# Ledger of designs, part 82: peptides against a protein of PDB entry 5JXT

Target 1, 319 residues: chain A of PDB entry 5JXT
Amino acid sequence: SLLPKKEINVYIGMSEMQVKWYQKILEKDIDAVNGAGGKRESKTRLLNIVMQLRKCCNHPYLFEGAEPGPPYTTDEHLIYNAGKMVVLDKLLKRIQKQGSRVLIFSQMSRLLDILEDYCVFRGYKYCRIDGSTAHEDRIAAIDEYNKPGSDKFIFLLTTRAGGLGINLTTADIVILYDSDWNPQADLQAMDRAHRIGQTKQVVVYRFVTDNAIEEKVLERAAQKLRLDQLVIQQGRAQVAAKAAANKDELLSMIQHGAEKVFQTKGAFGTMAEKGSQLDDDDIDAILQAGETRTKELNARYEKLGIDDLQKFTSESAYE

## One batch from the design tools (peptide; made by RFdiffusion4, then SolubleMPNN)

Design b2_p16_3_s2 (from b2_p16_3, 10 letters changed)
Fold by OpenDDE base, seed 3:
Structure b2_p16_3_s2 (fold): chain B 319 residues (1-319), chain A 16 residues (1-16)
Amino acid sequence: as target 1 above (319 residues)
Amino acid sequence: MIVTPRYVLRREEEKA
């Protein structure tokens, strides 16, 4: 029998480098961030800011001139300069010791490039599929990963490329390194491991940068998912969930945690306390805190009706 | 031999 998947949001603090780059992104467009652009501020400009902030949450080396060098090297700095990499590094070591196999999904093919360098640096054997992967190469990668006794520990996928009907039930762990704006894309990614033929408990770890844009991306995705569920249940097909964030929603998302980011000297949360020196107890604490916050997030949206879920107000989630 | 990271190489290729 297929066990229900366990989903845990893993809330991760920014590294010091991420804080610096996050500040720099906000400062570059400070007038837009403060809403001073008014009616003249383009939705496109706000979307660009959101995209840069999401890149920062994933890895600062997605920006030119962020990495140490020249010479450019693959070393521990690739890990400690991104909070998600610090947690990933410890989590993968645990997953491997448990005899589990892992799918890692991202929206960003450029992040998969960093993850390939990381896999090589740590000696993790991996497969990769993205949107540019030829059909034959995709089949070959899937077959190599799914092969009985495969030594491939990690499968790196873009969320969209991984969503295409693939069976990866030979993995039992799913890491969503980032979230899609469409929660259905993430569900489709999870369903690659959580499918008929899975024999293990599937666990999904969703990485979320704490006190950043990604919390609002997650909240919006959860809201949309609940709305989609209620629309299906109530037969109200006409409730087109406003698929695209409006300008004010984007601005609110950009502003989330921005003040605290500007005030912060150094790293956030567990990254400030321990940085790259996270132990197994720290990971357990992060996972337990994440499980609690995940339950709270779900419970918030489970109480909301269709009309409430159509309003993107941070306030409507507290009533 | 200092091996340039793959992510750096691909970024340079996309600029060319």
Scores: peptide ipSAE 0.339, ipTM 0.845, DockQ to the pose 0.653
Fold by OpenDDE base, seed 1:
Structure b2_p16_3_s2 (fold): chain B 319 residues (1-319), chain A 16 residues (1-16)
Amino acid sequence: as target 1 above (319 residues)
Amino acid sequence: MIVTPRYVLRREEEKA
């Protein structure tokens, strides 16, 4: 019988470099961030800010001039300059020692490029699929990963490219490096490992940058997922979840954690205390705190009815 | 041998 998947949100502090770039993104559009643009502020401008903040949460090297150089090199700086990479680097060592195999999903193909350089730097053998991967190359990569005795430890996938029709039950760990705005896309990604033919307990780690835009992306995705479940259960097919965030919702999401980011001179949380020197106990503490916050998040939305979820703005989640 | 990161190379190729 297929065991239920275990899902854990992993809340990760920004590195010092991420804080500096997050500040720069907010400062560039400070009038929009402060709501000073009023009725003239375009939804497109707010969506662009959200996109840049999400890039920063993933890796600062997604911005030109963030990486050290020229000359550009692959070194430990690729890891310590991104909080998610610091946690990933420790977690992958543990996963490998356990004899597990891992799928890593991202929304950003450019992040997969960074993860390829990381895999080479650490000596991890990997496969890759994204939206540009030809059909034949996709089949070849899947077959190479799934073959008995495959030396491929990691599969790198864009969430949408990995979402359709593939079986990756030879992996038991799923890392969502970032979240889709559509929670169904992430579920479809998890279902690549959590399917008929899986013999192990599937564990899903969802990386979330703490005190940043990604917490609000996660909350909105959880709200939508609960609403979709209730609509199916109650047969209320006409409850079109307002699929697109309005301007005020986008502004509230951008403002979340912004003040604390501006006040911060270094890294956040465990990244400030330990940085790249995270040990196994620090990882266990992060995972335990994440499991607690995941249960609290789920419990918050489980109590809400359809009418509450439709009225529920990201602001009311903290009252 | 200084190997330029793949993410840098691809970013430069997308600008060209």
Scores: peptide ipSAE 0.373, ipTM 0.859, DockQ to the pose 0.659
Fold by OpenDDE base, seed 4:
Structure b2_p16_3_s2 (fold): chain B 319 residues (1-319), chain A 16 residues (1-16)
Amino acid sequence: as target 1 above (319 residues)
Amino acid sequence: MIVTPRYVLRREEEKA
């Protein structure tokens, strides 16, 4: 029988470079961030800010002129300048040592480009599929990855491209490097490994930048997922969850953690204490804390009714 | 040999 997947949110602090870029993004649009734009602020502008903040949470080199150089090099700086890369680098070593194989999903094809350079730098053999990958090349990549005795350790996928009904049950680990606004897209990604033919316990690691926009993206996705489940269970098809965030929701998401980011000098959390020198105990602590926070998040949304889940409560119950 | 990162090359191609 297929074992239930284990899902763990991995809460990761920003690197010093990410904090600096996150501050710059907020400062550039400070009037919009403070809500001073009022009714004149376009939803499009707020969506653009959200997208820049999400880029920062993924990797600062998604911004032009962020990387060191010229000459441009692939080196340890590709890792230590992004909290998610620091955790990924340690986690992949552990995964490989365990004889597991891993799917890495992102919303951003440009992040997959960085992950390709990282894979080459670490000597990880990989496959890649994104939205631009030709149909024949997708088949070839899937077949190469699924081949008996395949030397491909990593499959890099955009979440939506990986969602297209493919079977990747030859992997047992799924890393969601970022989250889709639609939790169903992430579920469809997980279901590439968590399907009939899987023989191992599937573990899903969802990377979430702590004290940043991504916590609110995660919360909104969890809220939507619970709402979708309740709508199905209650037969209330008319409760079209307004899938698109309104302006106030977007503003609240942008403001989340912004004050603390402005006050922060250097990196956040474990990234401030150890930087790139995370050991196995640090990873275990991050995973354990993540498992706890994941249970708390799920328990919060499980108690909510449809009417509560339709309200974007900016009030995290902890303020 | 200094190899330009793929992410840099693709970003340059997207600008051209």
Scores: peptide ipSAE 0.379, ipTM 0.856, DockQ to the pose 0.647; fails the geometry check
Fold by OpenDDE base, seed 5:
Formats: sequence, C-alpha cells, structure tokens
Structure b2_p16_3_s2 (fold): chain B 319 residues (1-319), chain A 16 residues (1-16)
Amino acid sequence: as target 1 above (319 residues)
Amino acid sequence: MIVTPRYVLRREEEKA
C-alpha cells in the first residue's frame, strides 16, 4: 500500500549576503514598502518587489553583482551565501547515504542553473527538466532517471514542468526549494514521487526562508489549500478565493520581517550561529523545529471554517 | 582554466 507522504516545512535563516540583498531590495523601493504610494502604488510594483524578495530567499546570485568575481568560479561560496543551499548540501549527503533519490523542485529555472553548477561541483549525477525542455529530451531525462540501476541521484525540475503527468516513483525524497503561490502546483509536484508504484515512505521537505516573505507565501498557500479542501468537501460553489493577492496583502507580505531584516547585522538564526559549519545535529534540530512549526501551522488552518478562511488575513495567524 | 559557472553564462546569454 502507498504510505502517506510526510511533509516538513524546513525553516531556514538567511545568510549574511541574503540579508544584505534583502535590505537592498527593500531600500530601493522603500516608499512602496512603507505604503507611502497609497492608492497610487501599482500592484505591478509590489509584485516586482515580491519577486525580487523571493529571488533573494532562493539565492543572492540570482542578482547581478552578488557573485564574487570576475573571474566567476563555482566554489563553496555558492553554498554558504544561501541558507537554503547550506541546508540542501547537508540534506543531500544524508539522503544519498541512506540510498534515497531526490526530486528538487523550484519555480525558477535560473535557480536550477545554480543547482546544476552545484551538482557538478559536488559530483552529483542529475537530470533536469524545465519549461523550455523539448518533449523528446523530457522523455529521455525521465527514462534515464527511472532506469533500473540509474546512477542519477537528483532530478532538477521546475514545479510546473514537473507537474505534467510524469512518474518519478524511483525517487522517495521531494525537496520543494521554493513554494508556488498555488498549493495545487506543489501537490502535483509531490505526486510525481507519491503515487502507485512507490515502495518507500515519501518525505517532502519544503524550504521556507524564516523571517521573510516566504513565510507569508506559505501561509497564503496553506490558507488557500484548506479553503479549496473545505469547498470540495462541502459541495459549495467555488467561492472564488481571490487567487491574486490584493495590494494590501502584497504590502503586508513585503513588510513581514522587514524591520528585523533592517536591524540585523549579519546572518539570521542558525546561519548566524553556525553558517556553513552546520553539522548533522544542527540539521536534526532544524528538521525537528520545522516538523513542530508545520504541525502548528496546519492546526491553525484546520480549525478555521470557510467564512474564517475568507476573512483570515495573515496577521491573525500569529494572534 | 577558470570555468565560468553555467548560471553566469546563461544570464549573459539572456542579456545579449
């Protein structure tokens, strides 16, 4: 029988470089961040800020001039300058040692480019699929990955490209490096490994940058998922959960953790304490804390009715 | 020979 998937949100502090770039993004548009634009502030401007902040949470090298160089090199700095990469690097070693195989999903093809360089640097054999991958190359990559005795450890996928009907049950670990605004896209990604033919316990690690916009992206996705579930269960007409955040919601999301980011000198949380020197015990502590926070997050939304979820602003999740 | 990272090369190609 297919075992239920285990989902764990992994809350990760920003590196020092991420904090600096996060500050720089906020400062560049400080009037918009402070809501000084009022009704005249364009939704497009706020969406652009959100996108830049999400890029920063993924990797600072998604911005020109963040990399050390020229000359540009692939080295340990590719890892320690992004909190998610530090955690990923430790998790992948553990996953490989356990004889597991892993799907890594991102919304950003440019992040997959960084992950390819990382895979080469660490000597991880991988496959890749994104939205630009030709149909034939996609089939070839899937077949190569799923081949009996395949030496391909990692499959790199964009969440949308990976969502399209493929079977990857030869992997038992799923890493969501970032989250989709639509929780159904992430579920579809998980379902590539978690389907008929899977023989192992599927574990899903969802990376979430702590004290950043990604917490609010996660909360909004969890709220939407619960609302979608309740609407289906109650047979109620799809209350069109306004799929797009309004300006005030976007502003609140941008402002989340911004003050603490401005006050922070250096890295956040475990990245400040240990940085790239995270050991296996530190990873276990992060995973345990993540499991606890995941249960708490789910328990908050499970208690809410449809009417509550429609009125529920991200601010009321912490009261 | 210092090999330019793939992510850098692709970023340069998108600007061209």
Scores: peptide ipSAE 0.314, ipTM 0.832, DockQ to the pose 0.647

Design b2_p16_3_s3 (from b2_p16_3, 10 letters changed)
Fold by OpenDDE base, seed 4:
Structure b2_p16_3_s3 (fold): chain B 319 residues (1-319), chain A 16 residues (1-16)
Amino acid sequence: as target 1 above (319 residues)
Amino acid sequence: PIVVPRYVLRLEEEKA
């Protein structure tokens, strides 16, 4: 029988470089961030800010002139400049030692480029599929990964490309390096490993940058997923889940943690305490805290009715 | 083997 997936949100602090770039993104559009643009501020501008903040949460080298060089080198700086990479690097060592195989999903093909460089740097054998990968090359990559005795440890995928009905049950670990706005896309990604033919417990690690836009992306995705489930269960097909964030929702998401980011000098959380020198106990603490927060998040949304889930109000958490 | 958080592995080892 297929075991239920274990899903853990892994809440990760920003590196010092990420904090600096996050501040710069907010400062560049400070009037929009403060809502001073009022009715004149375009939804498109807010969406652009959200996308820049999400890039920052993934890796600062997604920005022009962020990567140190020339010469450009693949070295430890690729890891320590992004909190998610620090956690990933330690987690992958553990995964490998356990004889597990891992799917890593991202929304951003350019992040997969960074992850390829990382895989090469660490000597991890990998496959890659994204939206640009030719159909034949996709088949070849899947076959190479799934073959008996495959030495490919990692499969790098864009979430949407990985959603295309492929079977990757030869992996038992899924890392969502970032989250889709559509929780169904992430579920479809997980279901590449969590499918008939899987013999292991599938564990899903969802990376979430703490005190940043990604917490709100996750909350919105969880809210939407619960709403979709309740709509299906209640037969209320007419509850159009507001598919797109409105302007005020986007603004609230951008503002989340912004003040604390502006006040912060250096890194956040465990990244401030240990930097790149996370040990196995630090990783365990992060995973334990993540498991707790995941349960709390799920419990919050499980108690909400359809009407509450339709109100993306930040206020309903304080009563 | 499932990548169990090592804290869970430790808890299993302490129970063993």
Scores: peptide ipSAE 0.011, ipTM 0.310, DockQ to the pose 0.010
Fold by OpenDDE base, seed 1:
Structure b2_p16_3_s3 (fold): chain B 319 residues (1-319), chain A 16 residues (1-16)
Amino acid sequence: as target 1 above (319 residues)
Amino acid sequence: PIVVPRYVLRLEEEKA
């Protein structure tokens, strides 16, 4: 029988470089961030800020002129300049040591490019599929990954490309490097490993930048998922979960953690304390804290009815 | 030789 998947959110502090870039993004559009544009502020401008903040949470090198160089080098700086990469680097060593194989999903093909360079740098054998991958090359990559005795440890996928009916049950670990706005896309990604033919316990690690916009993306995704479940259970087809955030929701998401980010000198949380010196005990602490916060998040939304889940709960922006 | 990461090369190709 297929074991239930274990999903845990992994809350990760920003690196010093991420904090600086996050501040710079907010400062560039500070009037919009402060809501000074009022009703005149375009939804497009807010969506652009959200997109830049999400890029920052993934990796600062997604911005032009962020990477140190020329000369450009693939070295430890590719890791320590992004909190998610620091955690990923330690976690992948553990995953490999336990004899697991891993799917890594992102919304951003450009992040997969960074992850390819990282895989080469660490000597990890990998496959890749994104939205631009030809059908034949996609089949070949899947077959190469799934073949008996495959030496491919990592499969790099865009969440959308991974959603398309493929079987990757030869992996037992899923890393969501970032989250989709639609929680169903992430579920579909998980279901590539968590499917008939899986023989291992599937574990899903969802990376979430702590004290940043990604917490609100996660909360919104969890809220939407619970709403979708309740609508199905209650037969209330008319409760179209608002797929798109409104301007006030986007503004609240942008403002979340912004004050603490502006006050921060250096890195955030565990990245400030340990940075690249993160050890196995620090990883265990991050995973345990993440498991606790995941249970709390789920328990919060499990108690809410349809009417409550239709309201964007702004209250968590002031805690 | 200047080693340019693949992600930088792809960023340049997407701008062209």
Scores: peptide ipSAE 0.028, ipTM 0.617, DockQ to the pose 0.551
Fold by OpenDDE base, seed 2:
Structure b2_p16_3_s3 (fold): chain B 319 residues (1-319), chain A 16 residues (1-16)
Amino acid sequence: as target 1 above (319 residues)
Amino acid sequence: PIVVPRYVLRLEEEKA
């Protein structure tokens, strides 16, 4: 029988460079961030801010002029300048030592480019598929990854490309480097490893930048997933329609953690204390804290009815 | 040898 997947949110502090870039993004659009634009502030402007903040949470090198150079080098700076890369680097070493194989999903093909450079730098053998990958090359990459005795450790995928019904049951670990606004897209990605033919316990690590917009992206996705489940169970098909965040929801998401980001000098959390020098105990602590917060998040939404889940309670944004 | 990141190379190709 297929074992149920274990899903753990991994809450990760920003690096010093991410904090600086996150501040810069907020400062550039401070009037929009403060809601001072009122009715005149376009939903498009808020969506653009959200996209930039999500890029920052993934890697600061997604911005022009962020990467140190010329000369440009693939070195340790690729890792220590992004909190998610620091945790990923330690986690992948552990996963490899355990004899596991890993799928890494992102929404951003440009982040997969950074992850390719990282894989080369660490000597990890990998496959890649994104939205631009030709059909024949997708088949070849899947077959190369799935072949008996494959030396490919990592499969890099965009979440959308992972949704295309492919079988990757030769991997037992899934890393969601970022989250989709639609929780069904992430579930479809997980189902590439968590499918008939899987012989191991599938573990899903969902990376979430702590004290940042990604927490609110995750909360909204969890809320939507619970709402969709309740609507299906109650036969109330009409309720599922509001998939897109409204303007006030987007503003609340942008404001989440912004004050603390402005007050912060340096990195956040364990990134401030240890930087790239996280040990195995630090990783275990992060994973344990993540498992606790994941249970708490799920328990919060399991108790809510349809009417409560339809109300985006803005009050939870100020706590 | 300085290995130029593939990310940077792709950005240069998209600008060309």
Scores: peptide ipSAE 0.026, ipTM 0.539, DockQ to the pose 0.678
Fold by OpenDDE base, seed 5:
Structure b2_p16_3_s3 (fold): chain B 319 residues (1-319), chain A 16 residues (1-16)
Amino acid sequence: as target 1 above (319 residues)
Amino acid sequence: PIVVPRYVLRLEEEKA
């Protein structure tokens, strides 16, 4: 029988470079961040800020002029300048040693571009599929990954492109490098490995930048998932329609952790203490803390009714 | 040889 998947949120501190870029994004639109525009503030402006903050949480090299150079090189700086890459780099070594194979999902094709360079740099053999991948090339990549004795360790996918009905049960580890605004898209992605034909315990690692916009993206996704479940159970189809964040919700998400980011000189959490020198014990501690916080997050939303789940709670599950 | 990262090259192509 298929074993239940294990899902763990992995809470990751920003690198020093991410903190600097996160500050710069907030400062550029400080009036909007402070809510000075009030009811007149453009929802489009707030959505743009959210998008830039999410890019920063993924990798600072998603911004023009962020990468060191010229000359531009693929080297260790690609890893240590992004907290998620530091954790990813350690996890992939462990996963490979265990004889596991891994799917890595992102919302951002440009992040997959960085991950390709990383794979080449580390000598990881990989496949890639995104929204621009031709149908024939998609089939070829899936077949190359799934073939018996495939030397392809990693499959890089955009969450939406990877969600399109494919079977990837030859992988047993799923990394959600970032989260979709629709939690169902992430479920569809992880269910590429968690299907009939899977022989291993599927483990899903969801990367979440700590003290940043991504915590609120995660909370909103968990809230929405619970609401969707309750709406289905209660037959209340009309409740699902308020899926789009309002201006006040977006503003609250942007403001989350912003003060601490402005006060921080350097990296956050384990990235400040260890940076790229994270060992296996540090990773185990991060995973254990993540498992605890994941249980707490789920337990918070499981107790809420439909009326509570329709209200955006500004309170972090971790504040 | 200094190999320009693919992600940098793609960013330049998107600007062109």
Scores: peptide ipSAE 0.254, ipTM 0.780, DockQ to the pose 0.653

